# Designs tried in a protein design run: peptides against a protein of PDB entry 7AL2. Part 27

Target 1, 85 residues: chain A of PDB entry 7AL2
Amino acid sequence: YEIMLIRPKTIDDINYVVDQVLEESNPVILDLSFLEKESPANFKLAGEKIKQMRSNYGAEALLLSRCNDKNLIIIAPKGVSLVRK

## One batch from the design tools (peptide; aimed at target 1 L32 E60 L63 N71)

Design b2_p24_2_s4 (made by RFdiffusion4, then SolubleMPNN; from b2_p24_2, 12 letters changed)
Fold by OpenDDE base, seed 4:
Structure b2_p24_2_s4 (fold): chain B 85 residues (1-85), chain A 24 residues (1-24)
Amino acid sequence: as target 1 above (85 residues)
Amino acid sequence: SMAANKKAIEESFKEIEEMFENAP
C-alpha cells in the first residue's frame, strides 16, 4: 500500500481521502488545519466522514498533533494496524 | 500490550470526535 499525505481544502479533497482509505486501502496522513480555519462546514464534514469510516468500515484514526497551524490525523484502513506507544 | 494499545487508539478517536463536536 501507499501512504497518502494531504491537506484538504475542498469537498473534492475530502472525498479523495475517503476514496484512498476505503477503495485503495491506503493510510492517509491528514492535515485539517486549512478546513478548520477557512471552512467550518467542510471541517465538520471531514469529521463525519472520519466517523463513518471508523464506525462502518473499521478504519482507525490517531490524532498526531494539533496547534494553530497544524491539525494532523492519521487514518488507516481496516487491516493496517496503528500502534501508539 | 495489544489491549493497552487498543484502548489508546479508542481514546485517540474520542479526542478526535470531541474536536469535531466542539468545532463552531
Scores: peptide ipSAE 0.456, ipTM 0.837, DockQ to the pose 0.877
OpenDDE base, seeds 1, 2, 3, 5: peptide ipSAE 0.450, 0.449, 0.451, 0.451; ipTM 0.835, 0.835, 0.837, 0.836

Design b2_p24_3 (made by RFdiffusion4)
Pose (drawn by RFdiffusion4):
Structure b2_p24_3 (pose): chain A 85 residues (1-85), chain P 24 residues (1-24)
Amino acid sequence: as target 1 above (85 residues)
Amino acid sequence: EETEREEESDETIDFILNRADELL
């Protein structure tokens, strides 16, 4: 499989992440810092999509890093386990 | 281990949605 890296800026990028996790079953490492400071509406929308994927589709989501200009999240689809060691 | 992973995912989601509520 592939791990996709993205910093979403538009709704199309959000739909891109939904499709990678749900259609391609690829994990996505995404930086939500652009949406957080540029579009609070789309940042809330991106979070709602992550809640729906976990609730209905068995995706795992993990915060990897949070600092000025970075909010790094990994989303793994059902079938890729995030194993804490 | 599965319960821990579920809790970490839920905390990540809550973190994002709480931050969004603060911004809005």

Design b2_p24_3_s1 (made by RFdiffusion4, then SolubleMPNN; from b2_p24_3, 9 letters changed)
Fold by OpenDDE base, seed 5:
Structure b2_p24_3_s1 (fold): chain B 85 residues (1-85), chain A 24 residues (1-24)
Amino acid sequence: as target 1 above (85 residues)
Amino acid sequence: SAAEREKLSEETIEYILSRADELL
C-alpha cells in the first residue's frame, strides 16, 4: 500500500481521503488545519467521515500532532494497525 | 492491544468532533 499525505481544503479533498482509505486501502496522514481555520463546517464533516470509516469499516485514527500550524491525524484502513510504543 | 487502539481511535475522533462543535 501507499501512505497518502494531504491537507484537505474542499469537500472533494475529503472524499478523496475516504476513497483512499476505503477503496485503495491506503493509510492517510491528514492535516486538518486548513479546514479548522477556514471552514468549521467542513472540518466537522471530515470528522464525521472519519468516525463513519471507523464505525462501519474498522478504520483506525490517531492524533499525531497538534500545534499552531498543523492538526495531524493518521487514518489507517482495517488491517493496518497503528501502534504506539 | 486491539481494545487500546479502538479506545485511542474513539478519543481521537471525539477530539476532532468536539473541536468542530466549539468552532460552530
Scores: peptide ipSAE 0.678, ipTM 0.925, DockQ to the pose 0.961
OpenDDE base, seeds 1, 2, 3, 4: peptide ipSAE 0.678, 0.676, 0.677, 0.677; ipTM 0.925, 0.924, 0.925, 0.924

Design b2_p24_3_s2 (made by RFdiffusion4, then SolubleMPNN; from b2_p24_3, 7 letters changed)
Fold by OpenDDE base, seed 5:
Structure b2_p24_3_s2 (fold): chain B 85 residues (1-85), chain A 24 residues (1-24)
Amino acid sequence: as target 1 above (85 residues)
Amino acid sequence: MKKEREELSQETIDYILERADELL
């Protein structure tokens, strides 16, 4: 698998994240800070998609960093476990 | 202090959604 990196800015970017996790089985590291600042509607959509991927498809989500300029999350598809040592 | 890396709880997801609602 590949690890995708993205700072979503559009609905297309959000859908890209979903496709990478669900269709390609690739983990995605995403920064939600742009959406949070510039598009509350799409920020909400992203949150809903994350919830759906966890609830319906067995994805895992981990908060990597949250500060004034970053909201960094990793989403892992089912079959790729996030392990803390 | 850097926030410890944690699995996104349902509470955290709800926070994201609530934050989005506040900004709408």
Scores: peptide ipSAE 0.235, ipTM 0.708, DockQ to the pose 0.440
OpenDDE base, seeds 1, 2, 3, 4: peptide ipSAE 0.286, 0.124, 0.158, 0.139; ipTM 0.732, 0.617, 0.638, 0.600; seed 1 fails the geometry check

Design b2_p24_3_s3 (made by RFdiffusion4, then SolubleMPNN; from b2_p24_3, 11 letters changed)
Fold by OpenDDE base, seed 5:
Structure b2_p24_3_s3 (fold): chain B 85 residues (1-85), chain A 24 residues (1-24)
Amino acid sequence: as target 1 above (85 residues)
Amino acid sequence: SSAERKKLSEETIKYILERADKLL
């Protein structure tokens, strides 16, 4: 698999993340800082999509970093374990 | 463990959604 990196700005980008996780089975490292700053509605939508991927498809999510200019999350499809040691 | 990972994922998602709600 591949690991995708994206800073989503649009709904199309959010759907891209969903496609990568569910259809391509690729983990995605995404920076939600743009949505958080520019579109709270789409920021929430992204969070809801992540929740749905976990609840319905067994994806996992992990916060990587939260700082002034980044809000980094990794989303992994079922079968790719995220282990924090 | 799987249970620990699931719990951590839940906490991560709750963090995101709670943050979103604070912005709205």
Scores: peptide ipSAE 0.614, ipTM 0.902, DockQ to the pose 0.944
OpenDDE base, seeds 1, 2, 3, 4: peptide ipSAE 0.613, 0.608, 0.610, 0.611; ipTM 0.902, 0.900, 0.901, 0.901; seed 3 fails the geometry check

Design b2_p24_3_s4 (made by RFdiffusion4, then SolubleMPNN; from b2_p24_3, 8 letters changed)
Fold by OpenDDE base, seed 3:
Order: sequence, then C-alpha cells, then structure tokens
Structure b2_p24_3_s4 (fold): chain B 85 residues (1-85), chain A 24 residues (1-24)
Amino acid sequence: as target 1 above (85 residues)
Amino acid sequence: MEEEREKESEETIEYILSLADELL
C-alpha cells in the first residue's frame, strides 16, 4: 500500500480521502488546518466522515500533531495497524 | 493493543468534532 499525504481544501478532497481508505486501503495523513481556518462546515464534514469510517469499516484515526499551523491526523484502513513502540 | 487503538481513535474523532462545533 501507499501512504497518502493531503491537505484537503474541498469536499472532493474529503471524498478522495474516503476513497483512499475504503477502496484503495491506503493510510492517509491529513492536514486539516485549511478546512479548520477556511471552512468550519467542511471541517466538521471531514470529522464526520472519519467517524463513519471508524464505526462502519474499522478504520483507525490518530492525532499526530497540532502545531506549526498544522492539524495532522492519520487514518488507517482496517488491516493496517498503527503501533506505538 | 486493539482496545487502546480503539480508545485513541474515539478520542481523536471526538476532538475533531468538538473543535468543529467550537468553530461553527
């Protein structure tokens, strides 16, 4: 698999993330800082999609960092384990 | 480990949604 990195700016970008996780089984590292600043509504939508992927498909989501004008979240599809050592 | 990841996922998601509510 590949690890995708994206700073979504549009609903299409959000749906791209969903497709990568659910259809391609690729982990995605998201920077939500653009949506947080420019579109609170789409920021909430992104959060709802992440919640749905966890609840319905067993995806995992972890906060990586919120600093330096970034809000980084990793979403891993079911079958890809995020392990802390 | 799975239970830990599930809890952290829950916390992460609640963080995002809570932040969204603060912004709206």
Scores: peptide ipSAE 0.567, ipTM 0.884, DockQ to the pose 0.978
OpenDDE base, seeds 1, 2, 4, 5: peptide ipSAE 0.565, 0.564, 0.566, 0.562; ipTM 0.881, 0.881, 0.882, 0.881

Design b2_p24_4 (made by RFdiffusion4)
Pose (drawn by RFdiffusion4):
Structure b2_p24_4 (pose): chain A 85 residues (1-85), chain P 24 residues (1-24)
Amino acid sequence: as target 1 above (85 residues)
Amino acid sequence: SEESQETVDWLMENAEKLLEEHEE
């Protein structure tokens, strides 16, 4: 499989992440810092999509890093386990 | 599983707060 890296800026990028996790079953490492400071509406929308994926499709989501200009999240689809060691 | 739920909860609380502040 592939791990996709993205910093979403538009709704199309949000739909891109939904499709990678749900259709391609690829984990996505995404930086939500652009949406957070540029579009609070799309940041809330991106978070709602992550909640739906975990609730209905068994995706795992993990915060990896949070600092000025970075909000790094990993989304793993059902079938890729995030194992804390 | 617990860490994943906590991440989702944190993300949703932060996002709602920032949207409310922007609307004000």

Design b2_p24_4_s2 (made by RFdiffusion4, then SolubleMPNN; from b2_p24_4, 11 letters changed)
Fold by OpenDDE base, seed 3:
Structure b2_p24_4_s2 (fold): chain B 85 residues (1-85), chain A 24 residues (1-24)
Amino acid sequence: as target 1 above (85 residues)
Amino acid sequence: MKESEETVKELLERAEKLLKEALA
């Protein structure tokens, strides 16, 4: 698999993340800071899709960094386990 | 892990709420 890095700016970018996790089974390191600042609606949509992937498809999510200009989350598909020590 | 997933979920929900309030 590949590890994807993206800072989504559009709905197409959000759907790209979903496609990578669910269809390609690739982990995604996601920076939500742009959506959080520029589009509350799309930020909410991104959050809902992450929750859906966790609830319905066995995806995992881990917060990597949260500050004024970054909101980094790794999303792992089922089959790639996130391990915190 | 499970704890991290829950933390992320809560963080996103809180952030969404704060954004809505800040722009209201």
Scores: peptide ipSAE 0.031, ipTM 0.523, DockQ to the pose 0.526
OpenDDE base, seeds 1, 2, 4, 5: peptide ipSAE 0.029, 0.021, 0.021, 0.019; ipTM 0.455, 0.479, 0.478, 0.471

Design b2_p24_4_s4 (made by RFdiffusion4, then SolubleMPNN; from b2_p24_4, 9 letters changed)
Fold by OpenDDE base, seed 5:
Structure b2_p24_4_s4 (fold): chain B 85 residues (1-85), chain A 24 residues (1-24)
Amino acid sequence: as target 1 above (85 residues)
Amino acid sequence: MEESERTVKELLERAEKLLKEAEE
């Protein structure tokens, strides 16, 4: 698999993330900072999609960094285990 | 990992709550 990195700015980007996780089984490192600041509606949508992937598809989500300028989350598909050592 | 997932969930829920409140 591949690890995708994206700072989504649009709904298409959000859908890209969903596709990568659910269809391609690729982990995605997300920076939600743009949406959080610039598009509350799309930020909410992204959150809902992440929750959906976790709840319904066995995806895992890990907060990597949260500060004023970053909101980094890794989303892993069901087949990929996130391990903290 | 569970704690991190909870953190993400909490952050997203808080964000959604704030957005909802702002829309009301």
Scores: peptide ipSAE 0.029, ipTM 0.568, DockQ to the pose 0.521
OpenDDE base, seeds 1, 2, 3, 4: peptide ipSAE 0.029, 0.028, 0.025, 0.026; ipTM 0.556, 0.552, 0.493, 0.503

Design b2_p24_5 (made by RFdiffusion4)
Pose (drawn by RFdiffusion4):
Structure b2_p24_5 (pose): chain A 85 residues (1-85), chain P 24 residues (1-24)
Amino acid sequence: as target 1 above (85 residues)
Amino acid sequence: SEENNELTLEMITDKFKDLAEEIL
C-alpha cells in the first residue's frame, strides 16, 4: 500500500483524504494547519469527516504533532493498525 | 485555540486521546 502526505487547503483536498482512506485503503498523514488558520469552516468539516470515518468505517486517527504552523494527524483505514510501542 | 483543540480531540481515536492531550 501507500501512505499519502497532504496539507489540505480546499474541500477537494478533504474529499481526496476521504477517498484515500475509504476507497484506496491508504493511510494519510495530513497537516490541518492551513485549514485551521485559513478556513475554520473547512477545518470543522475535515474533523467531521474524520469522526464519520472512525465511527462508521473503523478508521483510526492519531495526533502526531501540534505546534505553531503544524497540526499533524495520521488516518489509518480499517486494515492498517496503528500500534503504539 | 481551545475550540480547535477540542475539535482535534474529537477526531482522535479514543485509545490515543491521553497521548493527544499530552501533545496539546

Design b2_p24_5_s1 (made by RFdiffusion4, then SolubleMPNN; from b2_p24_5, 12 letters changed)
Fold by OpenDDE base, seed 4:
Structure b2_p24_5_s1 (fold): chain B 85 residues (1-85), chain A 24 residues (1-24)
Amino acid sequence: as target 1 above (85 residues)
Amino acid sequence: SAENDKLLLEMVSEEFKEEAKKIL
């Protein structure tokens, strides 16, 4: 698999993330900082999509970093294990 | 914001929420 890195800015970007996780089974490092600042609605939408992927498809999500200019989350598809040492 | 932090926490898997709280 590939590890994708994206800072989504649009709904299309959010859907791209979903496709990468569910269709391609690629982990995604997601920076939500743009959406948080510029589109509360799409920030919420992204969150809903992440929760749906967890609930329905066995994806997992781990928060990497939180600050004013980056909100980094790894989303792992089913079959890719996230391990904290 | 507190609201956005809550939303982020909701995104995170249960397994990783305690760690997330340390970051938030």
Scores: peptide ipSAE 0.771, ipTM 0.950, DockQ to the pose 0.944
OpenDDE base, seeds 1, 2, 3, 5: peptide ipSAE 0.770, 0.770, 0.769, 0.770; ipTM 0.950, 0.950, 0.950, 0.950

Design b2_p24_5_s2 (made by RFdiffusion4, then SolubleMPNN; from b2_p24_5, 12 letters changed)
Fold by OpenDDE base, seed 4:
Parts: structure tokens; sequence; C-alpha cells
Structure b2_p24_5_s2 (fold): chain B 85 residues (1-85), chain A 24 residues (1-24)
């Protein structure tokens, strides 16, 4: 698999994330800081998509970093194990 | 914000939420 890195800015970007996780089975490192700052609605939409991927497809999500300019979450598709040591 | 932190915790898998709270 490939690891994707994206800071989504649009709904198209959010859908790209979903496609990468579910269709391509690629982990995605997401920076949600743009959506959080610029579009509360799309920030919530991204969250809904993440929760749906977890609940319906066995994806997992881990928070990597949180500050003003970074909001990093990794989303792993089913079959890619996220391990905290 | 507290609202956004709550949303982030909801995004994160249950097994990683305690660690997330340390970051938030």
Amino acid sequence: as target 1 above (85 residues)
Amino acid sequence: SEENDKLLLEMVSEEFREEAKKIL
C-alpha cells in the first residue's frame, strides 16, 4: 500500500480521502486544520466520514498531533494495524 | 475549542482516545 498525506480543503478532498481508504486501501495522514479553521461544516463532514469508515468498514483512526496549525489524524484501512507502544 | 476537541475524540478510535486526550 501507499501512505497518503493530505490537508483537505474541499469536499472533493474529503471524498478523495474516503476513496484512498476504502477503494485503494491506503492509509491516509490527514491534516484537518484547514477545514477546522475555514469550514466548520466540512470539518464535521470529514469527521462523519471518518466515523463511517470505522463503523462500517473496519478503518481505524489515531490522533497524531494537535495545535493551531496542525490537526493530524491517521486513518488506516482494515488490514493495516495501528499500534501504540 | 471544546466542541472541536470533542469532535476529534469522536473521530479517533476508542482504543486511542486516552492517548488523544493527552495531546488535546
Scores: peptide ipSAE 0.761, ipTM 0.947, DockQ to the pose 0.945
OpenDDE base, seeds 1, 2, 3, 5: peptide ipSAE 0.761, 0.761, 0.760, 0.761; ipTM 0.947, 0.947, 0.947, 0.947

Design b2_p24_5_s3 (made by RFdiffusion4, then SolubleMPNN; from b2_p24_5, 12 letters changed)
Fold by OpenDDE base, seed 5:
Structure b2_p24_5_s3 (fold): chain B 85 residues (1-85), chain A 24 residues (1-24)
Amino acid sequence: as target 1 above (85 residues)
Amino acid sequence: SKENDELLLEMVSEEFREEAKKIL
């Protein structure tokens, strides 16, 4: 598999993330900082999609970093385990 | 914001939320 890195700016980008996780089974490192600042509605939408992927498809999500200019989350598909040591 | 931090916690898997709280 590949690990994708994306800072989504549009709904199309959000859907791209969903496709990568669910269809391609690729982990995605997400920077949500743009949506958080520029589109509260799409930030909430992204969150809903992440929760749906966890609830319905066995994806997992881990917060990597949170500050004023970064909002990094890794989302792993069901076949890829996230492990904290 | 506090609201957005709460939203982030909801995005994160349950097993990783306590660690996330240390970051937020």
Scores: peptide ipSAE 0.760, ipTM 0.947, DockQ to the pose 0.950
OpenDDE base, seeds 1, 2, 3, 4: peptide ipSAE 0.759, 0.758, 0.758, 0.760; ipTM 0.947, 0.947, 0.947, 0.947

Design b2_p24_5_s4 (made by RFdiffusion4, then SolubleMPNN; from b2_p24_5, 12 letters changed)
Fold by OpenDDE base, seed 4:
Structure b2_p24_5_s4 (fold): chain B 85 residues (1-85), chain A 24 residues (1-24)
Amino acid sequence: as target 1 above (85 residues)
Amino acid sequence: SAENDKLLLEMVSEEFREEAEKIL
């Protein structure tokens, strides 16, 4: 698999993330800082889709970093284990 | 914001929420 890095700005970008996780089985390092600042609605939408991927497809998510410029979450598809040591 | 931090915690898997709370 590939590890994707993306800072989504549009709904198309959000759907790209979903496709990468569910269709391509690629982990995604996701920076939500743009959506959080520029579109509360799309920020919430991204969150809903992440939760749906966890609930329905066995995806997992952990927070990597939170600051003014970064809001990083890694989303792993089922089969890719996330481990915190 | 507190609201956005709550949303982030909801995005994160349950097993990683404690660690997320340390970051937030």
Scores: peptide ipSAE 0.759, ipTM 0.948, DockQ to the pose 0.945
OpenDDE base, seeds 1, 2, 3, 5: peptide ipSAE 0.759, 0.758, 0.758, 0.758; ipTM 0.948, 0.948, 0.948, 0.948

Design b2_p24_6 (made by RFdiffusion4)
Pose (drawn by RFdiffusion4):
Structure b2_p24_6 (pose): chain A 85 residues (1-85), chain P 24 residues (1-24)
Amino acid sequence: as target 1 above (85 residues)
Amino acid sequence: LTDEEVKKILEEITDNENIEEYYE
């Protein structure tokens, strides 16, 4: 499989992440810092999509890093386990 | 958004037990 890296800027990028996790079953490492400071509406929308994917489709989401200009989240689809060691 | 509102969104969307461990 592939791990996709993205910093979403538009609704199309949010739909891109939904499709990678749900259709392609690929994990996505995404930086939500652009949406957070540029579009609070789309940041809330991106979060709602992550909550739906975990609730209904068994996706795991993990915060990897949070600092000025970075909010790094990994989304793993059902079938890829995030194993803490 | 406020810092607290952002923190709340991150608590809802992640499986982290303690998100402050990843704050820098």

Design b2_p24_6_s1 (made by RFdiffusion4, then SolubleMPNN; from b2_p24_6 with T2S V6I K7D N18D E20S E21K)
Fold by OpenDDE base, seed 1:
Structure b2_p24_6_s1 (fold): chain B 85 residues (1-85), chain A 24 residues (1-24)
Amino acid sequence: as target 1 above (85 residues)
Amino acid sequence: LSDEEIDKILEEITDNEDISKYYE
C-alpha cells in the first residue's frame, strides 16, 4: 500500500481521504488544521467521516501531533495496525 | 470551535489513550 499525505481544504478532499482508506486501502496522514481554522463545519464533517470509518469499516486512527498550526491524524484501513510504542 | 470542542472531537475520532500527550 501507499501512505497518502493530505491537508484537506474542501469536501472533495475529505471524500478523497474516505476513498483512499476504504477503496484503495491506503493509510492517510491528515493535517486537519486548515479545516479547523477555516471551516468548522467541514472539520466536523471530517470528524464524522473518520468516526464512521472506524465504526463501520474497522479503520483505526491516531492523533500524531497537535499544536497551534498542526492537527495531524493518521487513519489506517482495516488490516493495517497502528501501534504506539 | 473552542479548544474544548476540538479536543472532544479528537477524543471521539482517535484511539489514543490520552490525546494530551500529543499536544505541544
Scores: peptide ipSAE 0.763, ipTM 0.944, DockQ to the pose 0.916
OpenDDE base, seeds 2, 3, 4, 5: peptide ipSAE 0.761, 0.762, 0.761, 0.761; ipTM 0.943, 0.943, 0.943, 0.943

Design b2_p24_6_s2 (made by RFdiffusion4, then SolubleMPNN; from b2_p24_6, 9 letters changed)
Fold by OpenDDE base, seed 3:
Structure b2_p24_6_s2 (fold): chain B 85 residues (1-85), chain A 24 residues (1-24)
Amino acid sequence: as target 1 above (85 residues)
Amino acid sequence: LSEEEILEILEEITDNEDISKYVE
């Protein structure tokens, strides 16, 4: 698999993330800082999509860092384990 | 969005034990 890195700015970008996780089985590192600042509605939508992937498809997600105008989350598809040490 | 609202969403959508350790 590949690890994708994206800072989504639009609904199309959010749907791209969903496609990468569910159809391509690729983990995605997200920077949500643009959405939280510029579109609260789409930030909430991104959150709902992540929640749905976790609830319905066995995805896992971890906050990596929120600081310095970054809000980094990794979302991994079922079968790719995220391990905290 | 307030900081409180953002943190609430982050808690809801992640598997971290304590997100405060990852928030500056």
Scores: peptide ipSAE 0.787, ipTM 0.952, DockQ to the pose 0.924
OpenDDE base, seeds 1, 2, 4, 5: peptide ipSAE 0.786, 0.786, 0.787, 0.787; ipTM 0.952, 0.951, 0.952, 0.952

Design b2_p24_6_s3 (made by RFdiffusion4, then SolubleMPNN; from b2_p24_6, 8 letters changed)
Fold by OpenDDE base, seed 4:
Structure b2_p24_6_s3 (fold): chain B 85 residues (1-85), chain A 24 residues (1-24)
Amino acid sequence: as target 1 above (85 residues)
Amino acid sequence: LSDEEIDEILREITDNEDISEFYE
């Protein structure tokens, strides 16, 4: 698999993340900071998509970094284990 | 969204034991 990096700005980007995780089985490292600041509605949408992937498809997600200009999360498809050491 | 609302969402969508450890 490949690890995708993206800072979503649009709904298309959000759907791209979903496609990468569910269809391509690729982990995605995404920065939600743009949506958080520019579109709370789309931030919530992204959150719902991540929650759905976790609840319905066995995806795992971890917060990697949170600061004023960064909201970094990794979402991994089922079968790719995320482990904290 | 307030910081509190953001934090609540982050807690809901992540598997972190304590998200505060990743805050700067």
Scores: peptide ipSAE 0.755, ipTM 0.942, DockQ to the pose 0.915
OpenDDE base, seeds 1, 2, 3, 5: peptide ipSAE 0.755, 0.754, 0.754, 0.753; ipTM 0.942, 0.942, 0.941, 0.941

Design b2_p24_6_s4 (made by RFdiffusion4, then SolubleMPNN; from b2_p24_6, 9 letters changed)
Fold by OpenDDE base, seed 4:
Structure b2_p24_6_s4 (fold): chain B 85 residues (1-85), chain A 24 residues (1-24)
Amino acid sequence: as target 1 above (85 residues)
Amino acid sequence: LSDEEILEILKEITDNEDISKYIE
């Protein structure tokens, strides 16, 4: 698989994340900082999509770092294990 | 969104045992 890195800015970007995780089976590292600052609605939408992928498809998501200029989350499809040491 | 609201959402969408360790 490939690991995708994206800072989504649009609904199309959010749907791209969903496609990468569910259809391409690629982990995605997301920076949600643009959405949380510029579009609370799309930030919530991204959150809902992540919840749905976790609840319905066995995806796993971890917060990597949140600060003023970044909000990094990795979401991995089922079969890719995220392990903290 | 307030920081508190954002943090609540982050807790809902992640599998971290304690997200406070990853927040500045």
Scores: peptide ipSAE 0.777, ipTM 0.949, DockQ to the pose 0.917
OpenDDE base, seeds 1, 2, 3, 5: peptide ipSAE 0.777, 0.777, 0.777, 0.776; ipTM 0.948, 0.948, 0.948, 0.948

Design b2_p24_7 (made by RFdiffusion4)
Pose (drawn by RFdiffusion4):
Structure b2_p24_7 (pose): chain A 85 residues (1-85), chain P 24 residues (1-24)
Amino acid sequence: as target 1 above (85 residues)
Amino acid sequence: LDEELDTVEDLLGTTDEKYIYHHD
């Protein structure tokens, strides 16, 4: 499989992440810092999509890093386990 | 930690630290 890296800026990028996790079953490492400071509406929308994916489709989501200009999240689809060691 | 928990709440709807990768 592939791990996709993205910093979403538009709704199309949000739909891109939904499709990678749900259709391609690829984990996505995404930086939500652009949406957070540029579009609070799309940041809330991105989070809602993440909640739906975990609730209905068994995706795992993990915060990896949070600092000025970075909010790094990993989304793993059902079938890729995030194993804390 | 509070900032990370707010972020986890906004995105996942929880304050459980198991959703945070802690760097040593």

Design b2_p24_7_s1 (made by RFdiffusion4, then SolubleMPNN; from b2_p24_7, 10 letters changed)
Fold by OpenDDE base, seed 1:
Structure b2_p24_7_s1 (fold): chain B 85 residues (1-85), chain A 24 residues (1-24)
Amino acid sequence: as target 1 above (85 residues)
Amino acid sequence: MEEDLKLVEKLLGTTDEKYILKKK
């Protein structure tokens, strides 16, 4: 697999994340700070899609970093385990 | 910290606080 890095800005970017996780089985590290600031509606949409991936497809998601300038989350597809050591 | 966790829970649903990287 590949680890994808993205700071989504559009709905297309959100759909890209979904595609990477569900179709490509790639983990995605995403920064939601742009959406949170510039498009609360799309921020909410991103969250809903993440919930759906978790609920229906066995994806996992964890917050990596949160500050005023970052909202960094990793989403792992089923088959990729997130492990803290 | 609690606010951040609440934000994550709102956004992602259930989350494990233990695994969230915390601000130092």
Scores: peptide ipSAE 0.027, ipTM 0.488, DockQ to the pose 0.630
OpenDDE base, seeds 2, 3, 4, 5: peptide ipSAE 0.026, 0.025, 0.026, 0.027; ipTM 0.488, 0.492, 0.494, 0.511

Design b2_p24_7_s2 (made by RFdiffusion4, then SolubleMPNN; from b2_p24_7, 13 letters changed)
Fold by OpenDDE base, seed 1:
Structure b2_p24_7_s2 (fold): chain B 85 residues (1-85), chain A 24 residues (1-24)
Amino acid sequence: as target 1 above (85 residues)
Amino acid sequence: MKEDLELVNKLLGTTDPSYILVKK
């Protein structure tokens, strides 16, 4: 797999994340800080899609870092485990 | 904002930078 990095800004970017996780089986590290600040609607949408991936497709999601200038989340597809060392 | 943080926490749970990706 490849690890994708993205700071989504649009619905297209959100759908790209979904595609990477579900279709490509690539983990994605995404920074939601742009959406959180600039588009509450799309921020909510992103969260809902993450929830769907977790609930329906066996994805895992974990908050890596949350502060004023970043909101980093990792989403791992089914088949890739997030393991604590 | 507080609401946004709550949403993130609700969806994703706890933060932990010590995780490692392992392919099954």
Scores: peptide ipSAE 0.023, ipTM 0.538, DockQ to the pose 0.178
OpenDDE base, seeds 2, 3, 4, 5: peptide ipSAE 0.021, 0.022, 0.020, 0.022; ipTM 0.519, 0.521, 0.505, 0.525

Design b2_p24_7_s3 (made by RFdiffusion4, then SolubleMPNN; from b2_p24_7, 11 letters changed)
Fold by OpenDDE base, seed 1:
Structure b2_p24_7_s3 (fold): chain B 85 residues (1-85), chain A 24 residues (1-24)
Amino acid sequence: as target 1 above (85 residues)
Amino acid sequence: MKEDLELVEKLLGTKDEKYILKKK
C-alpha cells in the first residue's frame, strides 16, 4: 500500500479519501483544518464518511494532532492495522 | 461546527502513543 497525504478542500477531495481507503486500500493521513474553517457542511460530510468507513468497511481512524491550524487524522483501511509501538 | 468537531473527535479518538502501520 501507499500512504496518501491530503488536506481536503472540496467534496471531490473527500471522495478521493474514500476511494483511497475503500478501493485502493491505502491509508490516508488527512488534515481537516481547511474544511473545519472554510466549510462546516463539508467538514460534517467528511466526518460522516469517516464514520461510514469505520462502521461498514472495517476502517480504523485516529486523531493524530489537533491545534488551531491542524486537524490531522489517519484512516487505515481494512487489512491495514494501526499498531501501538 | 463545534458539534461536528466534537462528533469527529469522539469517533476518531486520540492517541499519544507511537503507532506503526501494519498490513494484516
Scores: peptide ipSAE 0.023, ipTM 0.488, DockQ to the pose 0.152
OpenDDE base, seeds 2, 3, 4, 5: peptide ipSAE 0.022, 0.022, 0.023, 0.022; ipTM 0.489, 0.469, 0.496, 0.499

